# Designs tried in a protein design run: peptides against a protein of PDB entry 6IDX. Part 258

Target 1, 380 residues: chain A of PDB entry 6IDX
Amino acid sequence: KELAKLSADVTFATEFINMDGIIVLTRLVESGTKLLSHYSEMLAFTLTAFLELMDHGIVSWDMVSITFIKQIAGYVSQPMVDVSILQRSLAILESMVLNSQSLYQKIAEEITVGQLISHLQVSNQEIQTYAIALINALFLKAPEDKRQDMANAFAQKHLRSIILNHVIRGNRPIKTEMAHQLYVLQVLTFNLLEERMMTKMDPNDQAQRDIIFELRRIAFDAESDPSNAPGSGTEKRKAMYTKDYKMLGFTNHINPAMDFTQTPPGMLALDNMLYLAKVHQDTYIRIVLENSSREDKHECPFGRSAIELTKMLCEILQVGELPNEGRNDYHPMFFTHDRAFEELFGICIQLLNKTWKEMRATAEDFNKVMQVVREQITRA

## One batch from the design tools (peptide; made by RFdiffusion4, then SolubleMPNN)

Design b2_p24_6_s3 (from b2_p24_6, 16 letters changed)
Fold by OpenDDE base, seed 2:
Structure b2_p24_6_s3 (fold): chain B 380 residues (1-380), chain A 24 residues (1-24)
Amino acid sequence: as target 1 above (380 residues)
Amino acid sequence: SFSQRKRRMEQAAKERRKEIEEKK
């Protein structure tokens, strides 16, 4: 206990480390020897002293043995571990993951996100905080090939639901530390959109053009009896498509793919449009047809609006931002749905369409409408 | 401390971003 307190002092830590004190502490953990009287209390202080000593940055985290890692991982994976040991073990694992890619690899083999979810279901907010912190560390340090798996694990309805129900909607005030970890988790989640936001559409990619064609089909052909597809020649089809793409509100009516070559928002705008069209088809069709039936200059250009709205949402949500130590702001909405960004887009595009009508906007008012919508979104 | 952990997370994020940028 005194050692754990003294270990916070840099002078003491330096002397203790020079006396191989850390090695003694690691051996106590490695031994796993439950035979000592007051083992749990002694172990909790040992882990505290170890963490405080390592926090001075004098000794590399890579000095720890695989046996030590397995023991610490064991304390996190065992169902009946003392809360004090569990808390310190989570903190040690977080620190190991953050400080060493080699240790990350070893820890990722020993611990699953599923095991960490069990520590979110407890009433102890400190345990919940350290569990989310370790999830965040694992998510951040995941190699690119495994990043999607971690993303999928976060997108797992289970993790999201547990965080929402047991952390965010818990009967206790959210402490600053928990708010920060929720912020970090949200930042890491939004950073999954960055790739799509920075992906340019290839106007020559047929598969990508087929998505734009699907948007057209859903808007204009879904209610049309397939019998009235006029068998009119290739030229009439091209002319028809140009009209339809104009009605969809694309800037480039001839080749809408060109509207998605600008990054940001690149392909992320197309993803949002396709999600709206497939998941909220009635809303999509209504928005498109209400504007397509107008003979006046007051049509809201859906395609252009969707692109600029996606860009604006990326700016508001700071997509691609790195976790900042000074921030603790998070949006509970992003824990309510698996595709919360696309759902937010669907809400905001309806708001945009409504605002456009209320303002009696024309194409010249586009930027003014977008500014009003930005203010509405940021105040909500 | 909590402050040290937050700083470590931010530092690790910066390092990770740098590694991604160096691979591009």
Scores: peptide ipSAE 0.410, ipTM 0.906, DockQ to the pose 0.864
Fold by OpenDDE base, seed 5:
Structure b2_p24_6_s3 (fold): chain B 380 residues (1-380), chain A 24 residues (1-24)
Amino acid sequence: as target 1 above (380 residues)
Amino acid sequence: SFSQRKRRMEQAAKERRKEIEEKK
């Protein structure tokens, strides 16, 4: 207990480390021997002293043994561990993951996100905070091949629902530490969109062109009487498609694929449009057809609007930015749905379409509409 | 401390970004 308190002092820490004191602490953890009176209390103070000593940055985290890692991971994976030990164990694992890629690899083998989810279901906000902090550390340090697995784990309705119900909608006010961890988790989640945001459409990729064609099909062929089979002539088909792409509000009516060559938002805009068209088909069709029937120059260009809105949302949500130590702002909405970004897009595109109508906007007012929509989104 | 952990997270994120950029 006294050691744990003194370990916060850099002078004491230096002397204690010089005396190999930290090695003694690690060996106490490694031994796993419950033979000592007050073992749990002793272990809690040992782990505290270890953390405080390591926080001075005098000793490399790579000095820890695999046995130590396994013991700490064991305290997190076992259901019947003292809260005091669990809290410190989560904090140690977080620190190990953040400070060493080699330790990350070892910890990622010993602990699953699923095990950490159980620690989110507790009433102790400190445990929840350290559990999310460890999830964030694992997410950040995950290699590219495993980032999708972490993404999928977050997209798992279970983790999201637990965070929403047990953390965000908990009976207790969210502390600054938890708010920061939720912010970090959100940032790391949005950074998964960065790849799509920075992916240029290849105008020659048939599969990507087929998505644009599917957008046209959903908008115009879903309500079309089967009698308007597009006439057999390839040129008439191209001319019809050009008209349809104009009605969809693409800037390039001949080759809408060109509208997705700019990054940001690249393919992410097309993903949002396709999601809207498939998941919210009635909303999509309504937005497109309400504007396609207008000859009054007050048509809202859906394609252009969707692209610029996607870009705007990426800017507002700071997609691709790194987590900042000073921030603690998170959006609870992103925990309400597995595809929360696309759902937000679907809400915002309706808001844009409404705002466009209310302003009686023309193509010249496009930037003004976007500014008003930005203000509406940022004030909500 | 919590402040130190936040800083470590930010630093680790910066390092991870550099590693990704260096691999491209």
Scores: peptide ipSAE 0.411, ipTM 0.907, DockQ to the pose 0.922
Fold by OpenDDE base, seed 1:
Structure b2_p24_6_s3 (fold): chain B 380 residues (1-380), chain A 24 residues (1-24)
Amino acid sequence: as target 1 above (380 residues)
Amino acid sequence: SFSQRKRRMEQAAKERRKEIEEKK
């Protein structure tokens, strides 16, 4: 207890470290010897002292043994561990993950996100906060090949549901620390969109063109059996498609693929359009057909609007920005759905279409409509 | 402290961004 208090002092910490004091603390954890009177209290103070000493940055986190990591991970994975030990163990794991990629790899082998989810189902907000903090650390440090798997784990209905029901909709006010961790989780989730946002469409890629063809098909051929084989003459098809692409509101109605070469929003806009067309087909068809049948120059260009709206949403949500220590603003809506960005796009494109009609806008008013829509989104 | 942990997260995020940019 006294050591844990003194360990916050840099002078004491330096001297204690020079005397191999950290090694003694690590060995106490490694031994796992529960036979001592007041073991749990002693261990809680040992872990506190260890954290405070390591927070001075004098000793590398890489000094810890695999046995130490396993013991700490054991305190997180074992049921009915003392809350004080659990809290400190989560904080140690967070710190290890953040400070060392080597320690991340070892920890990622010893713990699962599922084990951390169990610590979100408790009434203790501090435990919940440290559990989310560790999830965030693991998410940040995940190698690129595993980031999508972690993203999918975060997109899992279970984790989102637990955060929503036990954290956000809890019968208690969210503390600033929890709000910050929810913000970080949101930022890390949105950063998965950055790749698509910065991916240019290749106008020569047929597979990417086929997505645009599918958007056309869903809008105009919804009653036609998909059995019409691709074999009819390419040039007459291109000319027919030019009319359809104009009705879809693409800027380049000759080659709509060119509209997706600008980054941001690149391919992310096409992903949103395709999601809307497949998941909210009736809404998509309605928006396209209502504007394609207008001869009064008050047609809302869907393709252009979808691209610029995707870009605007990326700007509003700060897609690709790094977690900032000063921020704690999170959107509860993003915990309600696995495809929350695409769902937000679907809501906002309807808002845009409504606003366009209400303003009796023309193509010249496009930027004014987008400004009004931005204000509406940012006030909600 | 909470402040130190927030800083560590931000620093780790900056380092991770740098690693991603160096691979491109």
Scores: peptide ipSAE 0.410, ipTM 0.906, DockQ to the pose 0.889
Fold by OpenDDE base, seed 3:
Formats: C-alpha cells, structure tokens, sequence
Structure b2_p24_6_s3 (fold): chain B 380 residues (1-380), chain A 24 residues (1-24)
C-alpha cells in the first residue's frame, strides 16, 4: 500500500526503477503464487504500484514478459477475480495496448472482445469503463486487416445492445470517465466510415455502376427482374436512363457515377442510398416518385440531396476525427442499431424532403434547405 | 490517472493516424 502510494512520486519512482523495483513487481505477478497471506491485497497493490511506476514513462512497456501478459490477461478472462485486481488488470492491458504494437499483438491473442463484454454486464461502472477503454484500445490498435473484424464485433448487436442496456440505460448516472470512453468508441466507430467517405467512385467500375442502375430499377421498375440489367443499351435506352437519372435528382444525368467522385462523401453516399433503397424501399420509392412527378420546379433532387446530406452527416459526426482527451459527448442512438449511420441518413433524408416541401424550395434554394436541415439535425 | 489514460489514447490515436498516412 505504501509502495503503491509512493510510486506516484516521480523521484521515488526513479529510485525504485533504478533498483530494479519494477522487475521485482513483474516477477511477483509472474509467479502467480497464491501462498502468501492476503495474496489478493498484495497483488492489487503490486498492480497499482506497477501502473503508477510505468505511468512515469521511464520504463518501456515492452519490458514485460509474455508470462506477465498471460497472468494479467488471465485476471481479465477468469470469471472469479477480485474486482480490485480486475480493474487494475484491465487498466494495465489498456496501457500495454496503447503503448506498444508488439504488446497489442500478444494481448489480442490472449483476450477477446467477447470476454470483455462480460465485464460490461456488471453493476460496477468502473469495471465497465475500463472494459470499454480496453475495447477502445484494441480497436484503435487493430491492424487494417483485423479492423473490419473489430468493426464487425462492434457491429455485433450484442456489444451495442449490452452497452446500451447495461451502461447507457443503466440506473446510474454516466460518469465523465464512462462518457469519455463511449465518446472514444463512437469516434473509432465513425472512423470506419472514413474509408468509404474518402473512396471515389470509379466511373469505369461496372459493379459500382450497377448499384446506380439498381437505384433506378428500384425507383422506376420495381417489378422488373434484376437479371434483365440491360447490357450495352441502345442510344434510346441511354436517353431513357438519362431521363430517369434526372428524375432521381443526380447532378450528372448522363453519368451519375461522376456525382460520387467527390470526396467526401464519395462512395459512402452511394452506400446510404442503396441501404435506403433496399431496407426502406417504400420510403425511397415515395421520395423519388413524389419528386419525379413534379413539373412545378419544386422537385427535391434526391441524388444531389443524398450526397450532400451524407457529407453533412460526416461533418456533424466528425467522421475521421481522432479521439480527444477533452471530449465526452456521445450519441446513444448509435448504440440502438447496427447500421445506425445509414438509419440516421434515412431519417435525415426524410427530414430534408419534408423541409424542402415546407419551404416550397426550388433548386436555387438547395443550400438554404441544407442549412435548415443542418440546424434541425444538430438540435435533435 | 484518468487524465493520463485519456492522453495516452489521444497520443496513440495520433501515432496510429500517422502510421496509416505514411503507408498510403
């Protein structure tokens, strides 16, 4: 206890480190020897002292052995561990993951997000906070190849549902620490959209062009089999599609693919449009057809609106932002659905279409409508 | 401390962003 307290002092820490004190502490953890009276208390203070000493940044985190990592991971993965040990073990793992990619690799082999989810179902908000913090660390440090797997693990209804039900909707006020970790998780989740947001459509990619064609099909020919995707259409078919793409509200009626070459929002806008068209087909068809039948110049250009709305949502949600130590603002709604961004888009595009009608807007009012919609979204 | 952990996260995020940008 005294050592743990003194370890917070940099002078003491320096002297203790010079005496190989950290090595002694690590060996105590590595030994796993439960033979000592008050082992749990001793271990809790050992882990505290270790953290406080390492927090001075005098010693590299890479000094820790695989045995040490396994012991710490064991304290997190085992169901019957003292809460004090568990808390410190989560904090140590978080610190290891954040400070070393090598340690991340080793820890990612020893612990799963699924094991950390169990620590979210407890009533102890500190344990929940450290569990989310470790999840965030693992998510941040995940290599690109594993990032999608982590994304999928976060997209798993289970983690989001547990966070929503046991953390956000818990009977306890959310402390600043938890709010920050939820913010970080949200930021890291939005960073998954950054790739698509910054991906330009390739106008020569047939698969991407087929998505635009599918949007047309769903809007205007919902009864037609997708298998009849017309190959190299005659000039009359091209002219017909140009009319349809105009009715869809694309800026480039001849080649709508060009509207998705701007980044942001790039392909993310097309993803949102396709999601709306497939998941909320009635809403999509309604929005498109209500505006395609207008001859009064009050048509809301769906394609343009969808692109600019996606861009606006990316701006509002600060897609691609880095986690900031000073922030703790999170959106509970992003834990309510696995495709919360696309669902938000679907809500906001309806709001945009409504606002456009209410304002009796024309194409010249587009930017004004977007500003009004921005204000509505940011106040909600 | 909590403040230190927040700072570590932010720092790690900056470093990770830099690593990603250097690989592009």
Amino acid sequence: as target 1 above (380 residues)
Amino acid sequence: SFSQRKRRMEQAAKERRKEIEEKK
Scores: peptide ipSAE 0.410, ipTM 0.906, DockQ to the pose 0.850; fails the geometry check

Design b2_p24_6_s4 (from b2_p24_6, 17 letters changed)
Fold by OpenDDE base, seed 4:
Structure b2_p24_6_s4 (fold): chain B 380 residues (1-380), chain A 24 residues (1-24)
Amino acid sequence: as target 1 above (380 residues)
Amino acid sequence: SFSLRRKRQEEAAKKRKEEIEKKK
């Protein structure tokens, strides 16, 4: 206990480390010997002292043995009654993951996100905070090949639902540290959109062009008998599609693929449009047809609006920015749905379309409408 | 301290960004 308190002092820490004191602490953990009177209390103080000593940065985290890692991971993965040991073990694992890529690899083999989710279902907010912090650390340190798997795990309805129900909607106030860890998790989640945001459309990629064609099909052929076989590539059909792409509000109505070559928002705008068209088909068709039937200069260009709105949402949500140590602002809405960004886009595109009508806007007013919509989104 | 952990998270995020930018 006294050692744990003294370990916060850098002078004491330096002297203790010079006496191989950390090695003694690691061996106590590695031994796992439950035979000592007050073992749990002794272990809790040992783990505290170890963490405080290592936080001075005098000793490399890479000195830690695999046996030590397995013991600490064991305290997290096994049902333990001692909350104090669990809390310190989560904190040690977080620190190991953040400080060493080699330790990350070893820890990622010993623990699963599923095991950490169990620690979110408890009434102890400190345990929940350390569990989310460790999840964030694992996500930050995940190699590129495993980022998609982590993304998928974070996209899992289960993690988001548990955070929403047990953390955010808990019967207690959210502490500042929990709010910060939720903010970090949200930033990391939004950064998964960065790849699509920075992906340029290839106008020669047929699969990408087929998505634009699908947007046209959903808007204009939804009532038309599917019997119009794709076969006759007549010049009349190309001219017809050019008219349809103009009605969809693309800037380049001859080759709409060119509208998605600018990054940001690149392909992310097309993903949002396709999501709206498939998941909210009635809303999509209504927006497109209402603006396509207008022969007046008051048509809202859906394609252009969707692209610029996607870009604006990326700016508002700070997609691709680093988590800031001083921030704790998180949006509970993003834990309510797996595709919360696309759902937000669907809400905001309706707001944009409404605002455009209310302002009686023309194409010249486009930037003014976007500014008003930005203010509306940021106040909500 | 919580401040040290937050700083380490930021440093880890920075390193990740630098690695991504080096591959572009």
Scores: peptide ipSAE 0.415, ipTM 0.906, DockQ to the pose 0.894
Fold by OpenDDE base, seed 1:
Structure b2_p24_6_s4 (fold): chain B 380 residues (1-380), chain A 24 residues (1-24)
Amino acid sequence: as target 1 above (380 residues)
Amino acid sequence: SFSLRRKRQEEAAKKRKEEIEKKK
C-alpha cells in the first residue's frame, strides 16, 4: 500500500527502479501464489505500484515476460476476480497494447473482444471504461490485415447492443472518461469509412457501373420482372439511359460514373445510395419519382444531393480525423444500428428533400439548401 | 493517469494515420 502510494513520486520511482524493484513486482505477479494472507489486497497494490512506476517511462514495457502477460490476461478472463484486480489488469493491458506492438501481438492472442464484452455488462462504470479503453487500444494497434476483423467485431450487434443498453442507457450519468472512450470508439468506427470516402470510381469498372444501373432499375423498372438480366452495359445502353440519369439527378447524366470520381466522398456516396435503394426501397423510389415528374424547375437532384450530403456527413462526423484528447462528444444513435452511417444518410436525404420542397428551391438554390440542412443536422 | 492514456491513444492514432498515408 505504501509502495503503491510512493510509486507516483518520480524520485522514489527512479530509486526503486534502480534497485530492480519493478522486477520484484513482476515476479510477484508471475508466481501466482495465492497462499499469502491478504493476497488479493497485496496483488491489487502490487499492480497499482507497477502501473505508477511504468507510467514514469523509465522502463520499457517490453521488459515484461510472457508469464506476466498471461497472468494479467488471466485476471481479465477468469470469472469472479476481485474488482480491484480486474480494474488494474485492464489498465495494464491497455498500457501494454498502447506502448508496444510486440506486446499487442501477445495480448491479442490471449484476449478476445468477447471476454471484454463481459466486463461491459457490469454495473461498475470504471470497469466498463477500462474495458472500452482496452478495446480502443486493440483497435488502434491492430495491423491493417486485422483492422477489418476488428471493424466487424465493432459492427457486431452484440457489442453495440451491450454498449447501448449497459453503458449509454444505464441508470447513471456517463462520466467524462467513459464519454471520451465512447467518442474514441466512434471516431475509430467512422474512420473505417475513410477508404470508401477516398476511393474514386473507375468509370471503366463494369461492376461499379452495374451499381448505377441497379439504382436506375430500382427507381424506374421496379414493376418489371427481374428476368431482364442487366445485359452488358454497352455505351449504347448508357446513351439510352441518359434521360433516366437526368431524372435521377446526376450532374453528369451522360456518364454518372464521373460524379463519383471526386474524393471525398467517392464511392461512399454510391454505397449510401445503393443502401437506401435496397434497404429503404419505398423511400428511395418516392424521392426519385417525386422529383423526376416535376417540370417546374423545383426538382431536387437526388444524385447530386446524395453525393453532397455524403460529403457533408463526412465533414460533420469528421471521418478520417484523429481522436482528440479533449473531446467527449459521442452520438448514441450510432450505437442503435450496425449500418448507422447509411441509416443517418437515409434520414438526412429525406430531410434534404423536405427542406428543398419547403424552400421551393431550384438548382441555383442548391448550396443554400445544403447550408440549411447542415444547420438542421448539427442542431438535432 | 487518464490524461497520459489519452495522450498514448492519440499517439497511437497518429502512427496509424502515418502508416495509412505512407501506403497511398
Scores: peptide ipSAE 0.411, ipTM 0.905, DockQ to the pose 0.883
Fold by OpenDDE base, seed 2:
Order: structure tokens, then C-alpha cells, then sequence
Structure b2_p24_6_s4 (fold): chain B 380 residues (1-380), chain A 24 residues (1-24)
């Protein structure tokens, strides 16, 4: 106990390390010897002293044995472990993952995100915080080939639901450290959108063009009796599509694919539009048809609005930014739905369309409408 | 300390970004 307190002092730590004291602590953990009286208390202090000593950065984290890693991982994966041991073990694993890519590889083999989820269901906020911190560390250290798997694990409805119900909606105030770890998790989640945000549409990619055709089909052909598809020649079809793309509010009525070549928001805008059209079809059709039936200069250009709104949402949510050590602001909304970004887009595009009507806007007012909508979103 | 862990987390994020940028 006194060793654990003294280990926070750099002078003591230096002397203790020079006496091979840290090796003695590691051997105590490696032995796994439960035969000692007060084993749990002694182990908890041993782990505290070890962590405090290692936090001085005098000794490399790579000095730890595979047996030590397995013992620490064992304390996290075993049921009915003492809370004090569990907390310190989570903190040690986090530190090992963050400090060493070699240790990350070993730990990622011993521990799953699924095992860490169980530690989110407890009433102890410190355990919950360390569990989220370890998840964040694993995600940050994941190589590119494994990043999608980690992303999928984060995208698991179960993890988000547990965080929402047991952490965010818990019957206790969220401490600053938990808020920070939730912020980091959210930043890492939004960074998954960065790839799509920076992906340019290829105007020659048929699969990507087919998505634009699907947007047109959903808007204009879904209510039309398929019998009235005029067998009109290829030229009449091209002219028809140009009219439809104008009614959809694309900037390039001839080749709407060109509107998605600018990054940001690139393909992410098309993903949002397609999600709206498929998941909220009635809302999508209503927005498009209300503006397509207008013969006045007050039509809201849906396509252009969707692109600029996607870009604005990326700016507001700081997509692609690094987690900052000083921030603790997170949005609980993003834990409520699997596709919370696309749902937010669907809410905001309706708000934009409403605001456009209320302002009696024209195409010249586009930037003013977007500014008003930005203020509305940021105040909500 | 929590401060040290936050710094290490930010450093890990920086390294990850640098690795992504080097592959572009």
C-alpha cells in the first residue's frame, strides 16, 4: 500500500526501478499465486505500484512478459474478479496498448471487445470508463486491415445500446473522464465517415451512376404505373433524365455524377441521399415532389441542398478531426441509432426544406438558408 | 494519471493519421 503511494513520486520510482523493484512486482503477478493471505488486496496494490512506476516512462512497456500479459488479460476476462483488480488490469491493458504496437498485437489476441462490453454493464463508473478507454485504445492502435473489423464492432448495436442505457442514461452524473472517453469514441466513429467524405464519385462508374438512377426512380417512377413508361427512344430517355435531374435539384442536370466529384462531401452525400430515399421514402418523395411541382423560382434544389448539408454536418461534427485531450463534449443522439449520421441528415434536410419555404427563398438565397439552418442545428 | 493517458491516446491518434496520410 505504501509502495503504491510512493510509486507516484519520480525520485522514489527511479530508485525502486534501479533496485529491480519493478521486476519483483511483475513476478508477483506472473506467479498467479492465490495462496497468500490478503491476495486480492496485495495484488491490487502491486498493480497500482506497477502502473504508477511504468507511467514515469523510465522502463519500456515492452519489458513485460507474455505471462504477465496473459495474467492481466485473465483478470479482465474472468468472471467475479475483485473490482479493484479489474480496474487496475483495464488501466494496465490500456497503457500497454497505447504504448506498444507489439503489446497491442498480443492483447488483441487475448481480449475481445465482447468481453469488454460486460464491464460496461456494471454500476461502477470507473470500470466503465476504463473499459471504454481500452476499447478506444484498441481502435486507435488497430492496423488498417483490422480497422474495419474494429469499426464493425463499434458499429454493433449492442455496444451502442449498452453505452446508451448503462452509461449515458445511468442514474448518476457522468464524470469528466467518462465524458472524455465517450467523446473519443464518438470522434473515432465519425472518422469512419471520412473515407466516404473524401471519396470522389467516378462519373464513369456504372454502379455509382445506378445509385443516381435509383434516386430518380424512387422519386418519379415509384408512383407512376409501370405501364406509362413510354417506350420512347434513347434520346427521349436522355432528355427525360435531364429534366428529372433538374427537378431533383442537381447542379449538373446533364451529368449529376459531377456534383459528387467534389470532396468534401464526395460520396457521403450520395450515401445520405440513398439512405433517405430507401429508409424514409415517403419523406424523400414528398421533399422532391413539393419542389419539382413548383413553377416559381422558389423551388428548393434537393440535390444541391443534400450535398451542402452533408458537408455542413461534417463540419459541425468535425469529421476527420483527431480526438483532443481537453474535450469532453459528446452527442448522446449518436448512440441511439445504428445510422445516426444518416438519420441526422434526414432530420436536417427536412428542416432545410421547411426553412427554405418559410424564407420564401430563391437559388440566390441558398447560402443564407444554409447559414440559418446551421444556426438551428448548432442550437439544438 | 488520466492526463497522461489522454496524451497517450492523442499521440496514438496522431500516429494513426500520419500512417493514413503516408498511404495516400
Amino acid sequence: as target 1 above (380 residues)
Amino acid sequence: SFSLRRKRQEEAAKKRKEEIEKKK
Scores: peptide ipSAE 0.412, ipTM 0.906, DockQ to the pose 0.893
Fold by OpenDDE base, seed 5:
Structure b2_p24_6_s4 (fold): chain B 380 residues (1-380), chain A 24 residues (1-24)
Amino acid sequence: as target 1 above (380 residues)
Amino acid sequence: SFSLRRKRQEEAAKKRKEEIEKKK
């Protein structure tokens, strides 16, 4: 107990480390021997002292043995561990992962995100905080080949649902540290969109062009009586498509693929449009047809609006930015749905379409509409 | 401290970004 308190002092820490004090603490953990009176209390203080001593940065985290790592991982993976030991063990694992790539590799073999999810289902917010912090650390240290696995784990309905129900909607106020870890998790989740945001459409890729064609099909062929078999002439089809792409509000009516060559938002805008068209088909068709039937220059260009809105949402959500140590702002809505970004897009595109109508906007007012929509989104 | 851990988390994020940028 006194050691744990004194370990916060750098002078004491230096002297204690010079006397091989950390080695003694690690050996106490490695022994795993429950034979000592007050073992749990002693272990909790040992782990506290170890963390405080290591936080001075005098000793490399790589000094820890595999046995030590396994013991700490064991305290996290076992269902019945003292809460005080569990909390310190999670904190040690987080610190090990953050400080050493070698330790990350060893820990990633011993602990799964699934095991950490169980620690989110508890009423102890400190345990929940360290569990999320460890998930964040594992995500940050994951090599490229493992990032997709981590992404998929974050994409799992279960993790988001548990965070929402047990952390965010818990009966306790969210502490600043939990808010920070939720913010970090959110940033890391949004950074999964960065790849698509920075992916340029290839105008020559037929598969990508077929997605744009599918947007046209959903908007215009779903309501059309089957009697208008698209006439056999390739030229009439191209001319028809140009009209349809104009009605869809693409900037390039001849080759809408060109509208997706700008990054950001690149292909992410097309993903959002396709999601809206498939998942919220009635909303999509309504938005497109309400504007396609207008000859009064008050048509809201859906394609252009969707692209610029996607870009705006990426800017607002800071997609591709790094987590900042000083921030603690997180959006609970992103834990409510698996495709929360696309759902947000679907809400915001409706807001944009409404705002466009209310303002009686023309194409010249586009930037003003976008500014008003930005203010509405950022105030919500 | 939580502050030190947050800093380490940010540093880890910076390193990750640098690694991604070096591979492009």
Scores: peptide ipSAE 0.414, ipTM 0.906, DockQ to the pose 0.907

